# Ledger of designs, part 111: peptides against a protein of PDB entry 6A30

Target 1, 150 residues: chain A of PDB entry 6A30
Amino acid sequence: AQDADNVLQPIMDLLDSNLTLFAKICEKTVLKRVLKELWKLVMNTMERTIVLPPLTDQTMIGTLLRKHGKGLEKGRVKLPSHSDGTQMIFNAAKELGQLSKLKDHMVREEAKSLTPKQCAVVELALDTIKQYFHAGGVGLKKTFLEKSPD

## One batch from the design tools (peptide; made by RFdiffusion4, then SolubleMPNN)

Design b2_p25_6_s2 (from b2_p25_6, 12 letters changed)
Fold by OpenDDE base, seed 3:
Structure b2_p25_6_s2 (fold): chain B 150 residues (1-150), chain A 25 residues (1-25)
Amino acid sequence: as target 1 above (150 residues)
Amino acid sequence: DEEELKKHQEEVGKKLKEKILEAKK
């Protein structure tokens, strides 16, 4: 449990720093949309980081974050007049590139298969992140969080 | 241990909740 917390703390700090700004500047419906996109980004990054070999991790995480950031730019979420929101999400996604550190702590072995201990740590980490995004009921719905972002 | 874990997860959820509520005041 303490090991999982140590791995998650940098991610949570990064999310907290960015979401403070988003919570201030976004209307409720816009904020929920931002949270959904951040959730998808985090989940996709974690999934690929765990499944893919270590040698490709930094490059792939960078590519994934860039792809998601560009996809958010091309996906004209007609957020009304706030063109600034998409760019902020992109910048937040770039900072989330530090998620590469999650693999270094959770996946010790270059092998494709996780050990039972590693699986338990991943499950705990995922549950904790779900609770963060649920935010005691004022964030994302549990039904959304239980769905695969794919 | 399970109850302590649940309590910890609830505290993590409160962090974002507080930020959202403070931002909307």
Scores: peptide ipSAE 0.339, ipTM 0.862, DockQ to the pose 0.607
Fold by OpenDDE base, seed 5:
Structure b2_p25_6_s2 (fold): chain B 150 residues (1-150), chain A 25 residues (1-25)
Amino acid sequence: as target 1 above (150 residues)
Amino acid sequence: DEEELKKHQEEVGKKLKEKILEAKK
């Protein structure tokens, strides 16, 4: 449990920082799209972390997520004069587009075999992340989360 | 231990829920 928490904490911190802004600037459908892309990004990042480095390397998970997460901050481009609400929507759409591009650059690697202990940590981590993205029913649907690559 | 884990997961879920609800309020 403690190992899973150590792995998850950097991920959760990054997600919390980014989603606070997106939750404010995105309407419901756009926010759901952002959450879906973030979910895929997290899953792909975790997959890479399992393939190459030790599963317990929280630093690498954080580094990989930060590398891709920086695209959200750089996505703020001031567009021509629009209403404040319209500008926020365009900014959110641009940031979403950048996130999608970052996801597309993630190459799937061949997963190595995990020990039973590593499997338990991964399962716990995945369950916790699923709960985070489900957000008590106001986030992503459980059916979507369960169909995502594990 | 399992119950404690479940409670922890529920708290993690509440975190984003609160952010979304506050943002849309």
Scores: peptide ipSAE 0.351, ipTM 0.865, DockQ to the pose 0.540
Fold by OpenDDE base, seed 2:
Structure b2_p25_6_s2 (fold): chain B 150 residues (1-150), chain A 25 residues (1-25)
Amino acid sequence: as target 1 above (150 residues)
Amino acid sequence: DEEELKKHQEEVGKKLKEKILEAKK
């Protein structure tokens, strides 16, 4: 459990930071779309981490998400005037577009065999992330989360 | 502990839920 938490904490911190902004500025349907794209991004990032385990799993996930999310974090602006809100939405949409393009370029890497311990950590991590994105029923539907994004 | 894990997962789910609900108020 602690290993899964250690792996997930950087992801959750990044998601929390970005989703605070997205929740404030996005309309409900747009927010759902954002959540779906972020879900796919997280799944792909985890897949890469599992398939190509670096010496430090935590650092890679955090680094990958930070590299891809750096554009999203720069939007931490006070809720500006109506004109500024539009610019924030535009910037957020631009960043999402970049993330989507990145996903398309993320080559499906050959799956390596996982040890039973690694499988357990991944399963726990996936369950935790599913709960995060489900958000007590106001986020993504369980049926969507249970489907493979790739 | 399975119960502790479940509680943790529920808390994780609540984080985003609260943000969404507060933002849509």
Scores: peptide ipSAE 0.356, ipTM 0.867, DockQ to the pose 0.516
Fold by OpenDDE base, seed 1:
Structure b2_p25_6_s2 (fold): chain B 150 residues (1-150), chain A 25 residues (1-25)
Amino acid sequence: as target 1 above (150 residues)
Amino acid sequence: DEEELKKHQEEVGKKLKEKILEAKK
């Protein structure tokens, strides 16, 4: 459990930073799409992390997310006027498009055989990440998450 | 233990939930 947490915490921090912005600027439907793309990116990154040294995972996710994340303006997003809302949706859609392109450029690596200990860590990590993206029912559906296993 | 793990996972899920709900108020 602790090993899984140690691996996940930096990933979660990076996700939280980006999702704070996305949650503010995206309407519900756009946010769901963003979450789906982020889920795919995380799954791909985890797959690579199994193949690569554990230390590479945080840096890789951070690099991937930072390349597409505009700086966290900690600004209190005022309730968008209708005009502001449309522009925000457009910007969110643009970000989503960039994430999708990034996904398409991600090379699928061959999965390594894992030791029993590594398997247990991965299982715990996956369960935790699924719970995160489910977000108590306001995030992604469990059925979607289960169809996108590691 | 399993209970502590479940509690931790629930707390992790609450983080994003709170952000989403606060952003949509």
Scores: peptide ipSAE 0.327, ipTM 0.856, DockQ to the pose 0.545

Design b2_p25_6_s3 (from b2_p25_6, 10 letters changed)
Fold by OpenDDE base, seed 3:
Structure b2_p25_6_s3 (fold): chain B 150 residues (1-150), chain A 25 residues (1-25)
Amino acid sequence: as target 1 above (150 residues)
Amino acid sequence: MKEELEKHAESVGEELKKKIEKAKE
């Protein structure tokens, strides 16, 4: 329980911060696209975090996620001018892109089979994240979340 | 544990829904 919360909380904090920003600046269609990309990123990050040896990588991902989340809190959301919103999305995408590059470095370690305990934690975390991204029907469709190859 | 996490997920989902609705106003 506590281990799952420790993994999920940084992800949820990051998602809350980013989704609040994107909800303010993005049109509905753009927001859905951003949510889909965030979903893929979160799924890929979780898969790696759980497959990789537990201690060092959770702290690194948590620290990476926390470092990126803290940068958004202090800014008084001045309504970014149209140019600033695009730049913020670009910066967020760039930060997310750096998380994707972390993929290439982490995938090189031998995919050890998940223990049954790790599988149970992953399944629980996935259900929670699916529910979060569905957001009571205002987010991503359940069919998309269930059929995602990620 | 699963039920508590589900309730937490629902709470977060409702909060997100509220934030999205407020952002659209």
Scores: peptide ipSAE 0.020, ipTM 0.475, DockQ to the pose 0.539
Fold by OpenDDE base, seed 2:
Structure b2_p25_6_s3 (fold): chain B 150 residues (1-150), chain A 25 residues (1-25)
Amino acid sequence: as target 1 above (150 residues)
Amino acid sequence: MKEELEKHAESVGEELKKKIEKAKE
């Protein structure tokens, strides 16, 4: 149980902090693209968090998420002028890009085969995340989520 | 659509948080 929580909590923090914001700010087409990138990021983060010893990855993801998540809470969401919305999308994309680069740095560590326990945790987490990203049919298509090679 | 996605995301997030909290107990 605790292992699953340790994996899911960073993912939930990522999703809570970013998806709600993106849903508010992004146009539908942009949102779908962002969701696809977030999906890839989440899948990779899960794989790494489960495969790699929990200590180093939580701190990096948590630090990255904390640095960027705290910055957004303080702003009284004035209805971003179109310019402010674009800036927020750009910042969010930059954050995603940094996480993607972190991915590339972490991918160099040989993906050790998941233990059966780790596989079970991943499967449970995947189901929940698929539901989240599907968002009642508003988010990503189930077929995309199921066929994603990521 | 955005509002629906947000509401669903929040709902799923809260549900998952509850599951996590239960798993810690």
Scores: peptide ipSAE 0.019, ipTM 0.459, DockQ to the pose 0.093
Fold by OpenDDE base, seed 1:
Structure b2_p25_6_s3 (fold): chain B 150 residues (1-150), chain A 25 residues (1-25)
Amino acid sequence: as target 1 above (150 residues)
Amino acid sequence: MKEELEKHAESVGEELKKKIEKAKE
């Protein structure tokens, strides 16, 4: 349980911050696309966090999230002008792109077979994240979340 | 543990739903 919370909490904090922002600035179609990309990102991050030895990843995910999160704290919530909204979407897309590049730099350490304990944590975390992304029916469709190849 | 996590997930999902609905108005 505590290990699952340690993995989930940073992800939930990231999702809460980003989804609140995207919900304000994006139309419905764009929001759904962003949610799909975030879903892929979360799935890839979870796979890596659970497969990689627990010691190094809290520092790397925390450092990655902290490096990207520090930019959001200081700004007076000026309603971003239309130009600022586009730039924020571009920055968010760039951040997602950098996270995808981090995928290439994280050496495919051989997908070591997850231990039964790790599998149980993954399953629990996946169910929680699926419920979060479904958001009572206003988010992603259950069929997409269940049949996602990711 | 599973039930507590499910309740937490539902709570977070409902909060997210409210945020999305408010953002659409």
Scores: peptide ipSAE 0.019, ipTM 0.489, DockQ to the pose 0.514
Fold by OpenDDE base, seed 5:
Parts: sequence; C-alpha cells; structure tokens
Structure b2_p25_6_s3 (fold): chain B 150 residues (1-150), chain A 25 residues (1-25)
Amino acid sequence: as target 1 above (150 residues)
Amino acid sequence: MKEELEKHAESVGEELKKKIEKAKE
C-alpha cells in the first residue's frame, strides 16, 4: 500500500491540478482528448519510473512531474472573457505539448522485467489511475482504459 | 490491502468527478 501511494501521490497531484484547469477551459470533446493524452503520459511515466529507477527513488516522478507542472500557479482562475478562452486553450495545449516532450528525454533503458512485487504495485497503481480517469463515468470510458496499449 | 486500494481509487475517482462537474459550472 505505501509503495503504491508513494508512486501515485505525485501523479494524482499533477492530474488534479491539470484536470481542474482543463475541465474549466475545454469543451467535452477537447477534454476527452486531453484526458487521453494525460493517460498516455501517466502510463509512460509510470513505466519509466518503475522500470528504470528502483522503486525506492520516489522523488524522481515527483520532480519530473513538478518541473513541468509548476507553470500552473494556484491562481484563482478568473473566468476569462471570451477572448481569453482561446488563449487559455492554446496555453493549455502548449503545456500538454511540453509534457509530451518529457517522453523524449527519458532514454528507455533495456526492458528490465518487473519483479513480482513491482508488478503488484503497478497493477494497484493502474487500477487507481483507471478509476481516476474514469471519474465515475464523466471521464474516459472503461473500455478505452482497458484496451489502451499504453 | 487490495480492498483498501480499491476504496481509495473509488474515492479519488469520485473526487475527480466532483471537480470536473464543478469546473463545468
């Protein structure tokens, strides 16, 4: 449990901050697209964090995610005027694009087989993330989450 | 452990749902 929480907490913190913003500024179809991209990012980040460093380096996920997430100041998102909405969407898309580039900086080391313990942690983490992204039916479809190749 | 994590996952999912609904408002 503790190991799963240590892996999940930084991811959830990032997701909470970003999803709150995107939910405010995105239309439903755009939001779903954003969620799909975040899902891919999370899966890739988990894969890299669990496979590349030992599970003991808890700080690496948080640091990598924080470096890219710091651009969203906790500022009271004043409802932008109609003109500001397009710019906010553009900025959010740019931020997502930057998060996607994080994928390119992590050299895939040789595919280390996960230990049974690591597999168990991943399974628990995946279940939690799937529930999070499903968001009681308002997020991604369960079928997408289960069939995702990521 | 699994059951606790499932409960936690459900709680997180419901929290996200609330945030999304609130943000649509």
Scores: peptide ipSAE 0.020, ipTM 0.497, DockQ to the pose 0.575

Design b2_p25_6_s4 (from b2_p25_6, 10 letters changed)
Fold by OpenDDE base, seed 1:
Structure b2_p25_6_s4 (fold): chain B 150 residues (1-150), chain A 25 residues (1-25)
Amino acid sequence: as target 1 above (150 residues)
Amino acid sequence: SMKALKEHQESVGKKLKEKIEKAKE
């Protein structure tokens, strides 16, 4: 459980930070679309992280998150003018795009068969993330989350 | 504990729900 929390916490922090902004600026239909794209991104990231050896992942995800997180600290939350909101969406999309490029550097190491312990951690992590995206029924539908390519 | 795990999962689900609901107000 603690290992699952350690793996999930950086992802959850990223999601929480971005979704707070998206929830404020997006209409319900747009927000659902954003959630679907984030869900796909998270699933793809998890799939790759599971395939990659565990040791490099915490440092790589942490370093990637730290390098992108430093830019957000200094700005006084001036109410973003409409132009600032568009720029934030663009920056968020760019960050998501860069996460997709990280996809190419994650060398398909041979699908090392997960140990039973690793499988249990992944299942727990997946269930937690599904609950997050479902958001008590106001987020993504359970049917969508369950049919996602595992 | 399976109970503690379920409670944690429910708490995680509530976090996003609250954010979405607050954004609609």
Scores: peptide ipSAE 0.258, ipTM 0.825, DockQ to the pose 0.553
Fold by OpenDDE base, seed 2:
Structure b2_p25_6_s4 (fold): chain B 150 residues (1-150), chain A 25 residues (1-25)
Amino acid sequence: as target 1 above (150 residues)
Amino acid sequence: SMKALKEHQESVGKKLKEKIEKAKE
């Protein structure tokens, strides 16, 4: 459980930070689309992070998160004009895109079969993230989350 | 414990729910 939390916490912090912004600036339908894309990204990231030795990736994700998290604190939340919201989405998408590029630098360790312990951690992590994205029914549908090809 | 895990998962789900609900308000 502790290992799962350690893996999930950086992802959850990233999601919480970005989704707070997205929830505020996006209309419901747009938000759902964003959530779907984030779900895919998280699933892909988790698949890679767990297959890759845990140590190097946590530091990179944490460092990337720390660099970008500091920028959000300062600005007087002037209600961003439509242009500012778009730029924020673009920046967030760019940041998420960099996470996808981290995918390419994540050494394709050959799909070594996850140890039973790693599988259990992944399963637990997946269940937690599914609950997060479901958000008590206001987020993504359970059917969508369950059909997501692992 | 499985109970603690479930409670944690529920709390995580509530966090996003609250954010989404607050954004609609």
Scores: peptide ipSAE 0.256, ipTM 0.824, DockQ to the pose 0.536
Fold by OpenDDE base, seed 5:
Order: sequence, then C-alpha cells, then structure tokens
Structure b2_p25_6_s4 (fold): chain B 150 residues (1-150), chain A 25 residues (1-25)
Amino acid sequence: as target 1 above (150 residues)
Amino acid sequence: SMKALKEHQESVGKKLKEKIEKAKE
C-alpha cells in the first residue's frame, strides 16, 4: 500500500492542482471531457512508467511531475474574467501536455515482465485512480473507467 | 488491511468530488 501511495502521490498532486482549476472554469460537460483526456494521459503515463522504466525509477517521475506542477501554486487564482478563462484552460492544457514530454525522457528499457508484486501495486494504483476519477459518481462513469485499455 | 485500503480509496474518491461540488457553488 505504501509503495502504491508513493507512486500515486505525484500523479494525484498534479491532478489535484489542475482539476481545481478545471473544476472552477469548466461546465459539467467540458469537465467530463477534460477528465476523459486526463484519464487517457494518466493511463498512458502509467503504462509507459510501468512498461518502460524499472519501478526503481519512480523517483524520476515524481521529480518530473513536481517540476511541472510547481508553476501553478504561486498564481493567486484571481477569478479570471470570461476572456481569461479560455486562456487559462489553454495554459492548463498546455501544462498537462507537457506530461507528454515525459515520454521522451523515458528510456525504453526492455519490457521486463512485471513481478507479481509489481502487478499487485499497479492494480492497487489503478483502482485508486479509478476511484479518484469516479469521484463518488460525479466524475467519470465506472463503465468508461473499466473499458479503458489496461 | 483490506478495510484500511478501502477506506483510503474512498477518501481519495472524495477529494475530486469535493472540488467539483465546490466549483458548482
């Protein structure tokens, strides 16, 4: 459990930081679309993280995610005027898009088969993230989360 | 324990829920 938390915490911190902004500026339908894209991004990131680097490099993902997340804390979220909302969404999307650059830093190590322990940690992590995105029923539907290619 | 894990997962699920609910207010 602690290992799963260590893996998830950087992702959760990033999600929490960005979703606070998205939740404030997006209507329900737009928010759901954003959540779907974030889910895809998280799944892709996890897949790459699990398949490409050995689990020992978990520290690198946390560090990379932290480096990208630090930019949002200092901005006193002045309620942007309607015109500023679109730009904020674009900027937040751009910041999330920078997570795609994490792909370039992940050296393709030979896909070592995950150990049973690693699989268990990943399953636990996935379940936790699914719960996060489901958000007690106000987020993404369970059916959508379950149909995502693992 | 499995119970502690479930409680933790439920707590995590509440985080986004609270944010979404607060944003709708």
Scores: peptide ipSAE 0.266, ipTM 0.829, DockQ to the pose 0.534
Fold by OpenDDE base, seed 3:
Structure b2_p25_6_s4 (fold): chain B 150 residues (1-150), chain A 25 residues (1-25)
Amino acid sequence: as target 1 above (150 residues)
Amino acid sequence: SMKALKEHQESVGKKLKEKIEKAKE
């Protein structure tokens, strides 16, 4: 359980920081679209992390996510004009997309089957993230979260 | 315990809910 929390905490911190900004600048419909894209990105990142055997990679992803999250704090959030908000989302998506390129540099060690313990940790992590994105009913619908390609 | 895990998950969901609600005010 503690290992799952250590992996989830950096992701949650990054999501919290970005979602606070997006919630302030986006209308409800736009926010839902952003949440859907973030959900896909998180799921893809988790899938990649799971497929990559070394626990060291989770720490690296967490550290990378944390480093990128800290960089956003220093910018004086000038209330971006409506045009600037789109660019910020694009930049955030681009930064998160660069995390996907990190996959190509991580040695494709052959997908070793996750141990039962690792599978249990991943399932718990997924359930926690689903609850986060559902946000007590004001976020993404449960049906959308459940249809996500597990 | 299963109860502690459920409480933790509910707490995580409440955090985002509060942020979304505060941003709409």
Scores: peptide ipSAE 0.258, ipTM 0.828, DockQ to the pose 0.554

Design b2_p25_7_s1 (from b2_p25_7 with K5R R17L E18K F20R E21L S23E)
Fold by OpenDDE base, seed 3:
Structure b2_p25_7_s1 (fold): chain B 150 residues (1-150), chain A 25 residues (1-25)
Amino acid sequence: as target 1 above (150 residues)
Amino acid sequence: SLEERLKEFEEKMKEALKERLEEEE
């Protein structure tokens, strides 16, 4: 439980802030598209984070998430004009894209089978993330989340 | 708890969508 919480807390903080922001600035169709792309990204990041040795990844994810969290606090959220919303999505996508570069630093460690403990953490994390993306029915459909190939 | 946090998040999302709907009217 505590290990899962340590992995999930940074992800939840990221999702709380960004998904709420996207809900405020995006039209419904755009929001759904953003949510789908973010879902893919989160799934890919989780797959990588759990396969890597836990110590390096927690610090790196925590550092990546902390570096980006500091930038959002100081700006008086002027209702972004359409251009500002696009830039925020672009910046978020760029930040998320930097999470993809985490892939390049992930050493080709041998596809070691996940330990039962790691599997349990993955399952709990997946369930939690699905709930975040569903957001009580205002986010992605459960059928999409369950049928995702990622 | 995680459940409480999820509930709070869902309420924030609902409020955000409500605000958007009100702004579009």
Scores: peptide ipSAE 0.161, ipTM 0.706, DockQ to the pose 0.647
Fold by OpenDDE base, seed 4:
Structure b2_p25_7_s1 (fold): chain B 150 residues (1-150), chain A 25 residues (1-25)
Amino acid sequence: as target 1 above (150 residues)
Amino acid sequence: SLEERLKEFEEKMKEALKERLEEEE
């Protein structure tokens, strides 16, 4: 439980901030597209992090999420003007693109089999993240989240 | 709790979406 919480907290912080922002600045259809791409990114990042050694993993997700999240903390969420919203989407898309590129540079270390404890943490993390992306029905559909190659 | 945090987030998202719908009308 505590290990899962430690892994989840940075992700939840990122999701709380970014998804709320996207919900405010994006039209519904755009939001859904952004959420889908973010979901893919998060899943890919988690997959890679879980495959990496545990100590490096929390640090990498946390560092990847934190390096990209630190830029978000200082901005007083003033409701961006329509122009500012577009720029924020662009910046978010750019950040997502950079994370995707980082994915390509991460040497696929051989997928070491996760311990049962690690698997349980991952499952709990995935369930929580799915709930965040579903966001009580305003986010992605459960069917999409379930069919995603987890 | 995680559940409470999630619930709060969901409410924030619902409110944000409501605001967007009001802006689109």
Scores: peptide ipSAE 0.182, ipTM 0.721, DockQ to the pose 0.648
Fold by OpenDDE base, seed 1:
Structure b2_p25_7_s1 (fold): chain B 150 residues (1-150), chain A 25 residues (1-25)
Amino acid sequence: as target 1 above (150 residues)
Amino acid sequence: SLEERLKEFEEKMKEALKERLEEEE
């Protein structure tokens, strides 16, 4: 339980902040596209984080996620004009792009078979993240989340 | 709890989407 919480909390914090922001600034069609790309990124990141030895990568993901969260604290939520929304999407895409580059720096440690404990953590994490992306029916469809390669 | 956090998130998402719908009208 505690190990799952340690993995999930940084991801949940990221999702709480970023998905809520995207819901506020993005048009419905754009939001769906962003959610799909973020879903792929989160799934790939989780797969790596859980397959990789727990200690070093959790801190790195947490630190990367925290560094990006600090940029949002400048509190003047002026309703972004249409131009500001595009720039925010661009910044979000740039941040997502940096997370994808982290993919290249994570040394391919050989995919060791997940221990039963790691499998249980993965299953719990996947269920939780699916619920976040579904967001009570306002996010991604359950059918899309279920058809994603497990 | 995780359930409470998820519920709070869902409400925030619903509110955000409602605000967007009201701005587009």
Scores: peptide ipSAE 0.173, ipTM 0.714, DockQ to the pose 0.616
Fold by OpenDDE base, seed 5:
Structure b2_p25_7_s1 (fold): chain B 150 residues (1-150), chain A 25 residues (1-25)
Amino acid sequence: as target 1 above (150 residues)
Amino acid sequence: SLEERLKEFEEKMKEALKERLEEEE
């Protein structure tokens, strides 16, 4: 439980901030596309972080996620005009693109079979992340999340 | 708890979407 919480907390913090922001600034169809891309990114990041390093380096997920979280200073989010919303989406997409580039530099070490403990952590993490992306029915459909090849 | 945090997030998402819909009208 504690190990899963340690892995989940940084991811949840990222998702809380970014998904809430995207919900505010994106039109419904754009939001769904952004959510799908973010889902793929999160799944790919989790796969690499859980499969490649031993669970000890909490720092790498946290560092990847923290570089993107610093842009949300607590400033009064003036609802940007339509032009500002597009720029925010572009900036968010650029940030997501940078995460994808960092992904390519992580050495594909051989997919070692996850230990039963690692599998349990991954399953709990996946269930939690699926709930975040579903967001009580306003996000991605459960059927999409369950059928995702990632 | 994780459940409480998830519930709070869902409410924030619903509110964020509501605010956006109100601005588009």
Scores: peptide ipSAE 0.177, ipTM 0.720, DockQ to the pose 0.662

